# Designs tried in a protein design run: peptides against a protein of PDB entry 4N7V. Part 74

Target 1, 222 residues: chain A of PDB entry 4N7V
Amino acid sequence: TLRSITSPLVAHRLKPIRQKTKKAVVSILDSEEVCVELVKEYASQEYVKEVLQISSDGNTITIYYPNGGRGFPLADRPPSPTDNISRYSFDNLPEKYWRKYQYASRFVQLVRSKSPKITYFTRYAKCILMENSPGADFEVWFYDGVKIHKTEDFIQVIEKTGKSYTLKSESEVNSLKEEIKMYMDHANEGHRICLALESIISEEERKTRSAPFFPIIIGRKP

## One batch from the design tools (peptide; made by RFdiffusion4, then SolubleMPNN)

Design b2_p17_2_s2 (from b2_p17_2, 6 letters changed)
Fold by OpenDDE base, seed 5:
Structure b2_p17_2_s2 (fold): chain B 222 residues (1-222), chain A 17 residues (1-17)
Amino acid sequence: as target 1 above (222 residues)
Amino acid sequence: MEIRLATDEEIEELLEE
C-alpha cells in the first residue's frame, strides 16, 4: 500500500514555494495544496506533461495532463486543469503515481524542516522549532556565533571558530568539550520549552477550532 | 519564499523507474 511507503503529506501553514529540478517542478500553492509538475524537454523548450495536485492534508490527489497530454510550456505556476482530470483518495491512488506522491511528500517534509513553528528568544540565543514531524528539527543560533542544529538523526555544531562537526550518537555528545556542553545544555533547555509550548498551544488550538495559532514568536532578542 | 535544497538530486531520483 501507499501507506507502507509514506504517510499523507501535510502542507498546512507552509508558505508558497516553487522548486524546479531537471525532471519536475514542485510547488506549494497559496491554497497550501502541493503540485508536482512533470517536465519534458522538446526542442530546447520545457513542457509540463503531467500534474499531480495534492490537497493540503494529502488525502486527495488530482491528476491531469495539460493540453490533452501534449503538454503546456513550463511557466511560473502550474497550468490550470482543463481536461483529462482524475481524482483519487490517498488510499485509492494508482501505484503508478506512488513515486510521484512520495516525491511531493519528501519535498514537503524538507520544507517543513525549514519552516519555523515556534521561535523562542532566550538571553543567549534564538531558538527555532520547525514544522516537520515526527522529531521536528530544532535550531539554536547563539548571539556569539555558535550554532546548534538538532534533527531526529543528528546534531550539527558550528563553533565560534567556524569549526563544524556532526554528532550521531549519545557517546559523541558525551565526549564534547565542556565549553560546548554549556551551549548544548542551553539548546536542550530551549528545545524542552519549545516542545512544551507546542503541546499547550496545539491543545488550545484544537479546543478553539479557530485560525491557526502557529507560527508563533516568543520573547525578543535582548 | 524560496528554499535552497541540497537534496534536489535525491528527490528527483524518486521519479526514476
Scores: peptide ipSAE 0.032, ipTM 0.700, DockQ to the pose 0.033
Fold by OpenDDE base, seed 4:
Structure b2_p17_2_s2 (fold): chain B 222 residues (1-222), chain A 17 residues (1-17)
Amino acid sequence: as target 1 above (222 residues)
Amino acid sequence: MEIRLATDEEIEELLEE
């Protein structure tokens, strides 16, 4: 099943973006819908031959073939749907479109990993919890130049000198120099706080059912 | 308001297959 390889994408709170690759253009619209435009080149002109328009919650996929399948010239936005529109739920999406949905999903996850959800200023650093899930990326920009980037898979450290390395296990983290360990400790504290705030704010957001509370900024740069 | 992000090579490969 599609669900076995990816979850429905979530594009809520994401800023509009349009990213072109060789064979596709992926967009997050101002409506927070996601569009994948499949691009073909003909006579040195790029045409959109197929569009997958995915709802912000990832559960509805609308597929259409611009200009009766002849293609529509690539523009700065997805072409309008044609008369031949297919609408699918996530669980009913034909397998032929799974790869394209997966592409959209991964792109959205990438964008989410770069989209601040909580920005927390400490005495020593700017901490940012990102929108991706599970295991949201967490970045710490220390005011003295040290940078720490935590993901679900690794921790990247950039020292003042510019020296960069990646930690992939707890043992590697434990083997850090004491100086770096202090930064890591601070990063972890900031991370904990952000996660706690995320939980509290999310719960309050659920209760109020008002406009989204995120992104949010806590504190200010000293 | 629109931002530009570097594409993930892995994502690009998915589209080419």
Scores: peptide ipSAE 0.029, ipTM 0.685, DockQ to the pose 0.037; fails the geometry check
Fold by OpenDDE base, seed 2:
Formats: sequence, structure tokens, C-alpha cells
Structure b2_p17_2_s2 (fold): chain B 222 residues (1-222), chain A 17 residues (1-17)
Amino acid sequence: as target 1 above (222 residues)
Amino acid sequence: MEIRLATDEEIEELLEE
């Protein structure tokens, strides 16, 4: 099943963007829907031959073939659907479209990993918890130039000297120099606080059922 | 957030048959 290889994409709270690659253009629209335009070149002109329009919650996929399948010239936005529109739920999406959905999903996940959900200013650093899930990216920009980037898979450290390295295990983290451990401790504390606040704020957001609370900024840069 | 994002090469690979 599609669910076994990916989860429904979530584009809520993401800003509009249009990203062109060799074979596709992926867009997050003002409506927070996601569009994948499959692009083919003919006679030095790029044409959109297929469009997947995915709802903001990832659960509904609308597929259409512009200009009766002949393609429509690539423009600054997805072409409007005409005839032969197919609508699928996530769980009923034909297998032939799974890779294209995954393409959209991974793009959205990438955008989410760069979209601040919580920005928290401490005395020493700007901490940012991103929108991606599970295991949201967490960045700490220390005012003295040190940077720590935590992902689900690794921790990247950039020291004042510009020296950069990646930690992939707890043993590597534990083997850090004491000076770096101090930065890591602060980063971890900021991370803990952001996660705690995310939980509390999300619960209140659910209860109120009003406008989104995120993104949120806590504190100010000293 | 950046106006243009560098895409992960893995994303492009998903469109390859």
C-alpha cells in the first residue's frame, strides 16, 4: 500500500513556493494545496503533461492531463483542469502515481524542515524547531557563531573556527570536547523546552479550534 | 525560509523509472 511507504503529506502553515526541477515542477499554493506538474520537453519547449493536485492534508489527490494529454506549455502556475479529471483518496491512489506522490511528499517534508514552527531566543542562542515530523529538525544559532543542527538522524556541529562535523551516535556525542558539550547542553535544553511548548500549545490550539497558533516566537534576541 | 530551495537529489530520483 501507499501508506506502507509514505504518510499523507501535510502542507498546513507552509508558505507558497514553486520549485522547478528537470522532470517536474512542484508547488505549494496559496490554498496550501500541493501540485506536481510533470514536465516533458519537445522542440525546445517544456510542456506540462500531467498534474497531481494534492489537498493540504494529503488525503485527496486530483489528477488531470492538460490539453487532452497533449500537454500545456509550462507557465508560472499549474494549468487549470479541463476534462478527464480523476479524484482519489490517499488509500485508493493507483500505484502508477505513488512515486509522484512520494515526490510531492518529500518536497513538502523538505520545506517543512526549513519552516520554523517555534523560534525561541535564549541568552546565548536562537533556537528553531521546524515543522517537519516525526523528529522535527532543530537548529541552534549561537550568537558567537557556533551552530548546532539536529535532525532525526544526526547532529551537525559548526564550531567558531568553521570546523564542521556530524555526529551519528550517542557515543560520538559523549566523546565531544568539554567546550562543545556546553553548547550541546544548551542546545538540548532549548530543544526540550521547544518540544514541551509545542505540546502545550498544540493542545490549546486543538481546544480553541481557532486560527493556527504556529508559527510562534518566544523571547527576543538580546 | 528561502524563496528557492535546493531539492534533495532523492526527490528527483523518485521520478526516474
Scores: peptide ipSAE 0.033, ipTM 0.690, DockQ to the pose 0.036
Fold by OpenDDE base, seed 3:
Structure b2_p17_2_s2 (fold): chain B 222 residues (1-222), chain A 17 residues (1-17)
Amino acid sequence: as target 1 above (222 residues)
Amino acid sequence: MEIRLATDEEIEELLEE
């Protein structure tokens, strides 16, 4: 099943963007829908041959072939849907489109990992919890120049000198210099607070069913 | 707006037949 290889993508609260590669253009629209345009080159001109338009919650996929499959010239936005459109639910998506859906999903996940959900200013640092899940990225920018970036898989440290290294195990974390441990302790505390706030705010957001509360900023720059 | 990602090549590999 498609669910065995990916979950429905989530594009809520993401800003619109458009990313072009050689074979495809992926966009997040103002509507928070995600579009994958499959591109083919013919006579030195690029044409959109196929479009997957995915709902913001990832559960509905609309597929169409511009100009009866002959393609539409690549422009600065996806071509409008034609009469030959197919609509699928996530669980009913034909297997031939699974890789293309995964393409969209991975792109959205990357964008989410760079999209601030909570910005928290402490006495020593600017902390940012990102939108990706599970295990949201967490960045700490200390005002003295130290940076810590936590992901689900690793912790990256950039010291004042510019020295950069990656930690992938608890043993490596435990072997840190005492000075760096102090930064790590502060980062971990900021992370804990952001996670706690995310939980509380999300619960209140669920109750009100109003406009989204995120992204949110706590505190102010010194 | 366009944002170039370092993972563009990895994403394109998903479209290979």
Scores: peptide ipSAE 0.032, ipTM 0.696, DockQ to the pose 0.031; fails the geometry check

Design b2_p17_2_s3 (from b2_p17_2, 9 letters changed)
Fold by OpenDDE base, seed 3:
Structure b2_p17_2_s3 (fold): chain B 222 residues (1-222), chain A 17 residues (1-17)
Amino acid sequence: as target 1 above (222 residues)
Amino acid sequence: MEIRLMTDEEIEEILKE
């Protein structure tokens, strides 16, 4: 099943973006829907031959072939759906489209990992919890120049000297110099606080059922 | 912003039917 290889993408709260490659254009629309345009070149003109439009919650996929499959000239936005439209739920998406959905999902996941959900200013650093899940990316920009970037898979450290390295195991984290451990401790505390705030704010957001509370900024740079 | 996730070659392989 598609669900066994990926979860429905989530594009809520993401800013619009349009990213072109040689054979595809992926967009997050103002509506927070995600579009994958498959591009082919004919006579030095690029045409959109196929479009996958995915709902913001990833559960609905609309597929259409512009101009009866002949293609529509590539523009600055996806072409409008035509009469030949197929609509699928996530669990009913034909297997032939799974790879294209995965591409969209991976792109959205990357965007989410770079989209601030909570920005928290401490005495020593600017902390940012990102939108991706599970295990949201967490960045700490210390005012003295040290940077720590935590992901689900690794921790990247950039020291004052500009020296950078990646930690992938607990053993490597434990082997850090004492000075760096102090930064790590602060980063971990900021991370804990952001996660706690995320939980509290999300609960209040659920209760109010109003406009999204995120992204949010807490505190200010000293 | 510009985000480059994959090379054109990788995308071509993924999008190939």
Scores: peptide ipSAE 0.042, ipTM 0.745, DockQ to the pose 0.027
Fold by OpenDDE base, seed 2:
Structure b2_p17_2_s3 (fold): chain B 222 residues (1-222), chain A 17 residues (1-17)
Amino acid sequence: as target 1 above (222 residues)
Amino acid sequence: MEIRLMTDEEIEEILKE
């Protein structure tokens, strides 16, 4: 099943963007829908031959072939759907489209990992919890130039000197020199606070059933 | 606005059948 390969993509709260490659263009629209345009080149002109339009919650996929499959000249936005469209739910998507959906999903995941959900200013650093899940990326930009980037898989440290290294285990973290541990302690505290606030705010958001509370900024640079 | 977030190689690997 498609579900065994990937989960439905989630494009809520993401800003519109468009990435063009040789074979495809992927976009997040103003509507927060995601479009994959499959591109072919004929006589030095690029044409969109196939479009997958995916709902913001990833559960509905609309597929169409511009100009009856002849293709539509590539433009700055996806071509409008034709009358001959196919609409699928996530669980009913034909296997032939799974790789293209996976492409859209991974793109959205990457965008989410770079999209701030919570920005928290401390006395010493700007902390940012990102939108990706599970295990959202967490970045700490210390005002003195030190940077710590935490992901689900690793912790990257950039020191004042520009020296950069990656930590992949608790043992490596525990082996850090004392000066760096101070930064790590602060980063961990900021991370804890952001996670706690995310939980509380998300619950209130659910209860109010109003406009999204995120992204949110807490505090200001000193 | 166009932004390059993934390499062409990464995209091609995803789309590879």
Scores: peptide ipSAE 0.041, ipTM 0.743, DockQ to the pose 0.030
Fold by OpenDDE base, seed 5:
Structure b2_p17_2_s3 (fold): chain B 222 residues (1-222), chain A 17 residues (1-17)
Amino acid sequence: as target 1 above (222 residues)
Amino acid sequence: MEIRLMTDEEIEEILKE
């Protein structure tokens, strides 16, 4: 099943964006819906042959073939749906569309990993918790030039000199020089605080029926 | 707004059927 491969994509709180490649264009719309346009070139013109429009919660997929399947000229936005529209739930999506859904999902996940959810200013650094899940990316930009980027898979360190390296195990983290450990300790503390705040704010957001609380900024740059 | 977040190779791999 599709569900065994991926969960429904979540595009909530993401800003509009459009990425064009040779074979496809993926967009996050103002409505936070996600559109995958499959592109074919003919006579030096690009045409959209197929569109997957996915709801912001990823659970509804609307598929249409512009201009009766002949294609519609590629523009700066997805073409409008035609009469030959198919609508599927996530669990009822035909297998032939799974790869295209995965494309949308991975794109959204990547955008989420670059979308600030919580920005937290400390005495020493600007900390940013991103929107992706599970294991949201966490970036720490120290005011002195050091940068730490934490993902679910690795920790990247950029030192003042510009030297960059990646840590993939706890043993490697433990083998760091004391100077770098100080930065790591601060990064970890900022990370802990952001996660705690995320939990608290999310709970309050659940209780209230107002606009989304995120993204938020906590503190200010010294 | 157009921004490249994935390489063409990565996208092609995802779309490969």
Scores: peptide ipSAE 0.041, ipTM 0.747, DockQ to the pose 0.030
Fold by OpenDDE base, seed 4:
Structure b2_p17_2_s3 (fold): chain B 222 residues (1-222), chain A 17 residues (1-17)
Amino acid sequence: as target 1 above (222 residues)
Amino acid sequence: MEIRLMTDEEIEEILKE
């Protein structure tokens, strides 16, 4: 099943973006829908042959073939749907479109990992909890130049000297120099606070349902 | 806004039939 390889993408709160590559253009629209445009070159002109338009919650996929399958010249936005539009739910998406959905999903996840959800200024650092889930990326930009980037898979440390290394296990974290552990401790504290705030704010957001509370900024740079 | 978040190689691997 598609669900076995990916979950429905979630593009809520993401800013519009468009990335062009050789074979495809992926966009997050103002509507927070996600579009995958499959591109083919003909006579030195790029044409959009197929479009997957995915709802912001990832559950609805609209597929159409611009200009009756002849293609539509690539522009700065996806072409408008024509007749013979196919609409699928996530669980009913034909297998032939799974890779394309997976592309959209991975792109959205990547964008989410770079989209601030909570920005928290401490005495020593700017902490940022990102939108991706589970295990949201967490970045700490210390005012003295040290940087820590936590992901689900690793922790990257950039020291004042510019020395960079990646930690993939708890044992490696425990083997850090004492001075680096200080930064890590602060990063972890900031991370804990951001996660706590996320939980509290999300609950209040659920109760009100008036407007998104995120992204949010806590504190200010000293 | 247009930003390069994924490489062509990565995209090609994902879109590979």
Scores: peptide ipSAE 0.042, ipTM 0.747, DockQ to the pose 0.031

Design b2_p17_2_s4 (from b2_p17_2, 6 letters changed)
Fold by OpenDDE base, seed 1:
Structure b2_p17_2_s4 (fold): chain B 222 residues (1-222), chain A 17 residues (1-17)
Amino acid sequence: as target 1 above (222 residues)
Amino acid sequence: LPIRLGTDEEIEELLKE
Protein backbone atom coordinates (compact mmCIF):
# COMPACT_ATOMS: atom_id res chain seq x y z
CA THR B 1 0.00 0.00 0.00
CA LEU B 2 0.99 3.63 -0.40
CA ARG B 3 0.67 4.03 3.36
CA SER B 4 3.42 1.45 3.85
CA ILE B 5 5.94 3.68 2.05
CA THR B 6 4.76 7.15 3.14
CA SER B 7 2.19 8.91 5.28
CA PRO B 8 -0.14 11.57 3.88
CA LEU B 9 1.79 14.80 3.48
CA VAL B 10 0.91 17.72 5.74
CA ALA B 11 1.32 21.20 4.30
CA HIS B 12 -0.57 23.20 6.94
CA ARG B 13 1.05 26.49 7.96
CA LEU B 14 3.68 26.25 5.21
CA LYS B 15 4.50 29.36 3.21
CA PRO B 16 4.01 29.32 -0.56
CA ILE B 17 7.04 28.11 -2.49
CA ARG B 18 7.81 27.01 -6.04
CA GLN B 19 10.84 24.86 -6.80
CA LYS B 20 11.86 23.78 -10.28
CA THR B 21 13.92 20.79 -11.29
CA LYS B 22 14.65 19.45 -14.76
CA LYS B 23 11.74 17.04 -14.72
CA ALA B 24 9.30 18.63 -12.33
CA VAL B 25 8.11 21.73 -10.54
CA VAL B 26 6.77 21.35 -7.03
CA SER B 27 4.74 24.10 -5.42
CA ILE B 28 3.05 24.87 -2.16
CA LEU B 29 0.19 27.21 -3.01
CA ASP B 30 -1.39 30.01 -1.01
CA SER B 31 -4.17 27.53 -0.28
CA GLU B 32 -1.54 25.20 1.26
CA GLU B 33 -2.25 22.67 -1.47
CA VAL B 34 0.75 20.97 -3.05
CA CYS B 35 1.20 20.74 -6.82
CA VAL B 36 3.60 18.54 -8.73
CA GLU B 37 3.98 19.57 -12.36
CA LEU B 38 5.68 17.00 -14.58
CA VAL B 39 7.76 18.78 -17.18
CA LYS B 40 8.91 17.69 -20.62
CA GLU B 41 11.10 19.65 -23.01
CA TYR B 42 10.33 20.00 -26.73
CA ALA B 43 12.44 22.20 -29.00
CA SER B 44 13.96 24.06 -26.04
CA GLN B 45 10.51 24.81 -24.59
CA GLU B 46 9.25 23.24 -21.38
CA TYR B 47 5.71 21.86 -21.17
CA VAL B 48 3.65 20.65 -18.25
CA LYS B 49 2.31 17.23 -19.23
CA GLU B 50 0.79 16.09 -15.96
CA VAL B 51 -0.24 17.74 -12.68
CA LEU B 52 -0.84 16.20 -9.28
CA GLN B 53 -2.68 18.58 -6.97
CA ILE B 54 -2.63 17.33 -3.39
CA SER B 55 -4.77 18.72 -0.58
CA SER B 56 -3.12 20.35 2.43
CA ASP B 57 -3.83 17.27 4.56
CA GLY B 58 -2.49 14.94 1.85
CA ASN B 59 -5.69 12.88 1.68
CA THR B 60 -7.04 14.02 -1.70
CA ILE B 61 -5.13 13.87 -4.98
CA THR B 62 -6.45 15.53 -8.13
CA ILE B 63 -4.72 14.54 -11.35
CA TYR B 64 -5.09 16.21 -14.73
CA TYR B 65 -3.31 16.38 -18.07
CA PRO B 66 -3.12 19.92 -19.47
CA ASN B 67 -4.25 20.59 -23.04
CA GLY B 68 -5.68 17.11 -23.49
CA GLY B 69 -2.34 15.54 -22.69
CA ARG B 70 -0.44 17.56 -25.29
CA GLY B 71 1.02 19.70 -22.53
CA PHE B 72 0.86 23.36 -21.62
CA PRO B 73 3.84 25.76 -21.64
CA LEU B 74 5.51 25.98 -18.25
CA ALA B 75 4.58 29.19 -16.45
CA ASP B 76 5.04 30.80 -13.03
CA ARG B 77 2.15 28.77 -11.58
CA PRO B 78 0.44 25.43 -12.25
CA PRO B 79 -1.98 25.40 -15.18
CA SER B 80 -5.65 25.33 -14.25
CA PRO B 81 -7.43 22.02 -14.63
CA THR B 82 -9.78 21.89 -17.61
CA ASP B 83 -10.96 18.41 -18.57
CA ASN B 84 -10.04 14.78 -17.95
CA ILE B 85 -9.67 15.31 -14.21
CA SER B 86 -9.33 12.35 -11.87
CA ARG B 87 -9.80 12.57 -8.11
CA TYR B 88 -8.45 10.00 -5.66
CA SER B 89 -8.22 9.50 -1.95
CA PHE B 90 -4.81 8.70 -0.52
CA ASP B 91 -5.69 5.03 -0.04
CA ASN B 92 -7.18 4.72 -3.53
CA LEU B 93 -4.35 6.39 -5.44
CA PRO B 94 -3.25 4.21 -8.38
CA GLU B 95 0.21 2.72 -7.91
CA LYS B 96 1.48 4.49 -11.04
CA TYR B 97 1.33 7.78 -9.10
CA TRP B 98 2.91 6.58 -5.84
CA ARG B 99 6.43 7.64 -6.75
CA LYS B 100 5.26 11.13 -7.62
CA TYR B 101 3.30 11.39 -4.40
CA GLN B 102 6.33 10.22 -2.45
CA TYR B 103 8.40 12.93 -4.12
CA ALA B 104 5.89 15.56 -3.06
CA SER B 105 5.81 14.14 0.45
CA ARG B 106 9.59 14.23 0.81
CA PHE B 107 9.68 17.79 -0.44
CA VAL B 108 7.00 18.89 2.01
CA GLN B 109 8.71 17.09 4.88
CA LEU B 110 11.97 18.86 4.09
CA VAL B 111 10.22 22.23 3.91
CA ARG B 112 8.63 21.47 7.26
CA SER B 113 12.04 20.67 8.75
CA LYS B 114 13.11 24.19 7.77
CA SER B 115 9.91 25.98 8.79
CA PRO B 116 9.94 27.54 12.26
CA LYS B 117 7.07 26.54 14.51
CA ILE B 118 8.46 28.06 17.71
CA THR B 119 11.31 30.55 17.89
CA TYR B 120 12.64 31.04 21.42
CA PHE B 121 15.33 33.55 22.30
CA THR B 122 17.41 32.84 25.38
CA ARG B 123 20.20 34.84 26.93
CA TYR B 124 22.72 32.88 24.88
CA ALA B 125 20.95 31.54 21.79
CA LYS B 126 18.16 31.62 19.25
CA CYS B 127 16.29 28.31 19.53
CA ILE B 128 13.97 27.08 16.77
CA LEU B 129 11.58 24.14 16.86
CA MET B 130 10.54 23.19 13.32
CA GLU B 131 7.24 21.98 11.84
CA ASN B 132 8.27 18.45 10.80
CA SER B 133 7.03 15.33 12.55
CA PRO B 134 7.59 12.97 14.20
CA GLY B 135 10.65 14.24 16.05
CA ALA B 136 10.73 17.85 14.87
CA ASP B 137 14.10 19.34 14.03
CA PHE B 138 15.49 21.67 16.66
CA GLU B 139 18.15 24.27 15.92
CA VAL B 140 20.14 26.35 18.37
CA TRP B 141 22.13 29.31 17.12
CA PHE B 142 24.33 30.58 19.91
CA TYR B 143 25.23 34.25 19.66
CA ASP B 144 28.92 33.40 19.96
CA GLY B 145 28.81 31.30 16.78
CA VAL B 146 28.20 27.78 18.08
CA LYS B 147 25.39 25.92 16.34
CA ILE B 148 23.56 22.75 17.36
CA HIS B 149 21.12 21.02 15.01
CA LYS B 150 19.07 18.17 16.45
CA THR B 151 17.08 15.79 14.26
CA GLU B 152 15.39 12.49 14.96
CA ASP B 153 18.49 10.74 13.58
CA PHE B 154 21.46 12.81 14.75
CA ILE B 155 22.87 15.87 16.45
CA GLN B 156 25.17 18.12 14.45
CA VAL B 157 27.54 20.46 16.27
CA ILE B 158 29.40 23.36 14.71
CA GLU B 159 31.97 24.91 17.02
CA LYS B 160 33.23 28.50 17.02
CA THR B 161 36.34 27.39 15.16
CA GLY B 162 34.18 26.00 12.36
CA LYS B 163 34.87 22.42 13.38
CA SER B 164 31.78 20.32 12.76
CA TYR B 165 30.80 16.80 13.72
CA THR B 166 27.74 14.57 13.98
CA LEU B 167 26.62 12.57 16.99
CA LYS B 168 24.39 9.51 16.49
CA SER B 169 24.32 7.94 19.94
CA GLU B 170 24.07 8.90 23.58
CA SER B 171 27.56 7.49 24.08
CA GLU B 172 28.98 10.03 21.66
CA VAL B 173 27.08 12.81 23.39
CA ASN B 174 28.52 11.73 26.73
CA SER B 175 32.02 11.82 25.26
CA LEU B 176 31.82 15.50 24.33
CA LYS B 177 34.28 18.02 25.72
CA GLU B 178 33.04 19.72 28.86
CA GLU B 179 32.77 23.11 27.19
CA ILE B 180 30.57 21.62 24.45
CA LYS B 181 28.44 19.83 27.03
CA MET B 182 27.51 23.23 28.41
CA TYR B 183 26.14 24.23 25.01
CA MET B 184 24.34 20.90 24.73
CA ASP B 185 22.78 21.34 28.17
CA HIS B 186 21.48 24.76 27.19
CA ALA B 187 20.18 23.40 23.88
CA ASN B 188 18.39 20.55 25.65
CA GLU B 189 16.74 22.94 28.09
CA GLY B 190 15.58 25.16 25.25
CA HIS B 191 14.27 22.08 23.46
CA ARG B 192 12.33 20.95 26.52
CA ILE B 193 10.76 24.38 26.90
CA CYS B 194 9.77 24.53 23.22
CA LEU B 195 8.15 21.08 23.39
CA ALA B 196 6.26 22.05 26.52
CA LEU B 197 5.03 25.28 24.93
CA GLU B 198 4.05 23.43 21.76
CA SER B 199 1.87 21.10 23.81
CA ILE B 200 0.21 23.91 25.76
CA ILE B 201 -0.42 26.08 22.71
CA SER B 202 -1.74 23.16 20.66
CA GLU B 203 -4.22 22.38 23.41
CA GLU B 204 -5.40 25.99 23.45
CA GLU B 205 -5.77 25.89 19.66
CA ARG B 206 -7.97 22.83 20.00
CA LYS B 207 -10.17 24.57 22.56
CA THR B 208 -10.41 27.89 20.74
CA ARG B 209 -11.01 26.45 17.25
CA SER B 210 -9.70 29.65 15.70
CA ALA B 211 -6.89 30.54 13.33
CA PRO B 212 -3.58 28.78 14.00
CA PHE B 213 -1.44 30.24 16.76
CA PHE B 214 1.77 28.99 15.16
CA PRO B 215 4.32 30.10 14.23
CA ILE B 216 5.22 31.98 17.41
CA ILE B 217 8.21 33.92 18.63
CA ILE B 218 9.08 34.03 22.32
CA GLY B 219 11.49 36.60 23.70
CA ARG B 220 14.02 38.68 21.80
CA LYS B 221 17.72 38.72 21.11
CA PRO B 222 19.48 40.52 24.03
CA LEU A 1 6.74 11.15 -17.43
CA PRO A 2 9.02 9.35 -15.02
CA ILE A 3 10.24 11.43 -12.12
CA ARG A 4 13.46 10.84 -10.26
CA LEU A 5 12.99 11.02 -6.53
CA GLY A 6 15.23 13.79 -5.32
CA THR A 7 17.44 13.40 -2.31
CA ASP A 8 17.01 15.69 0.67
CA GLU A 9 20.28 17.30 -0.35
CA GLU A 10 18.96 18.00 -3.82
CA ILE A 11 15.81 19.57 -2.41
CA GLU A 12 17.87 21.61 0.04
CA GLU A 13 19.84 23.10 -2.81
CA LEU A 14 16.59 24.09 -4.49
CA LEU A 15 15.39 25.75 -1.29
CA LYS A 16 18.52 27.90 -1.19
CA GLU A 17 17.61 29.53 -4.53
Scores: peptide ipSAE 0.035, ipTM 0.708, DockQ to the pose 0.031
Fold by OpenDDE base, seed 5:
Structure b2_p17_2_s4 (fold): chain B 222 residues (1-222), chain A 17 residues (1-17)
Amino acid sequence: as target 1 above (222 residues)
Amino acid sequence: LPIRLGTDEEIEELLKE
């Protein structure tokens, strides 16, 4: 099943973006829908031959072939669906489209990992909890130039000297220089606070059933 | 907000049917 290889993508609260490669263009629209345009080149002109338009919650996939399958000239946005439209639920998506959906999912997840959900200013750093899940990315930009980037898989450190390295195990973290441990301790505290705030705000958001509370900024740069 | 997805080759591999 498609679920065995990916979960439904979630594009809520993401800003519009368009990313082009030679063979495809992926977009997040103002509507928070996600579009994958499959591109072919003919006579030095690029044409969109197929479009997958995925709902913001990932559960509905609309597939269409622009201009009766002849293709539509590539533009700054996906061509509008007009004819030859098929609509599928996530669980009923034909296998032939699974790779394309997975591509969209990976793109969205990447965008989410770079999209601030909570920005928290401390005395020493700007902390940012991102939108991706599970295990949202967490970045700490210290005002003195040190940077710490935490992901589910690793911790990246950029020191004042510009020295950069990646930590992938607890043993490596424990082997850090004492001076770096101080930064890590501060980063971890900021992370804890952001996660706590996320939980509280999300619960209130659920109860209120209002417009999204995120992204949110806590404090200000000193 | 430029996003690096990968090389065109990597994308092509991902999109293979």
Scores: peptide ipSAE 0.048, ipTM 0.783, DockQ to the pose 0.028
Fold by OpenDDE base, seed 3:
Structure b2_p17_2_s4 (fold): chain B 222 residues (1-222), chain A 17 residues (1-17)
Amino acid sequence: as target 1 above (222 residues)
Amino acid sequence: LPIRLGTDEEIEELLKE
């Protein structure tokens, strides 16, 4: 099943973006829907041959072939659906579209990993919890130039000297210089606080059923 | 096999500040 490969993408709260590659254009729309446009070049003109439009919650996929499959000239936005539209639920998506959905999902996840959900200013650093899940990226920009970037898979450290390295195991973390451990301790504390705040705010958001509370900024740079 | 749509690196170029 598709679900065994990926979960439904979640594009809520993401800002519009349009990324062109040689063979495709992927977009997050103002509606927070995600579009994958498959591009083909013919006679020095680029045409959109196929469009996957995915709902913001990832559960509905609309597929259409512009101009009866002949293609529509590539523009600054996806072509509007006309005729021969197919609509699928996530669990009923034909296998031939799974890789394209997975691409859209990876794109959205990447955007989410770069999208601030909580910005928290401490005495020593700007901390940012990102939108991706599970294990949201967490960045700490210390005012003295040190940077720590935590992901689900690794921790990247950039020292004052510009020296950078990646830690992928607990043993490597434990082998850090004492001065770097101090930065790591602060980063971990900021991370804990952001996660706690995320939980509390999300609960209030659920109760009020109002407009989204995120992204939020807590504190200010000293 | 479906067509290559792009790489993460290609996507990240647009996300640079």
Scores: peptide ipSAE 0.037, ipTM 0.705, DockQ to the pose 0.031
Fold by OpenDDE base, seed 4:
Structure b2_p17_2_s4 (fold): chain B 222 residues (1-222), chain A 17 residues (1-17)
Amino acid sequence: as target 1 above (222 residues)
Amino acid sequence: LPIRLGTDEEIEELLKE
């Protein structure tokens, strides 16, 4: 099943973006819908031959073939759907479209990993918890130039000298020199606080059913 | 605001036939 290889994408709170590759253009629209435009070149002109329009919650996929399958010239936005469209739920999406959905999903996850959900200023650093899940990326930009980037898979450290390295296990973290451990400790504390605040704010958001509380900024740069 | 947005090689690989 599609669900066994990916979850429905989540594009809520993401800013509009349009990213072109050789074979496709992927967009997050103002509506927070996600569009994958499949591009074909013909006579030195790029045409959109197929569009997957995915709802912001990833659960609805609308597929259409612009201009009766003849294609529509690539523009600055997806072509509008025509009358002959197919609409699927996530769980009913034909397998032929799974790779394209995965493409959209991975792009959205990447965007989410770069989209601040919580920005928290400490005495020593700007901490940012990102929108991606599970295991949201967490970045710490120390005012002295040290950077720590935590992902679900690794921790990247950039020292003041510009020396960069990646840690993939707790053993490697424990082997850090004492100076770096201090930065790591601060990063971890900031991370804990952001996660706690995320939980609290999300719960209040759920209760109030108001406009999204995120993204949020806590504190100010000293 | 997002610091940097974009795609990576792995994403593009998904579109290969």
Scores: peptide ipSAE 0.045, ipTM 0.757, DockQ to the pose 0.039

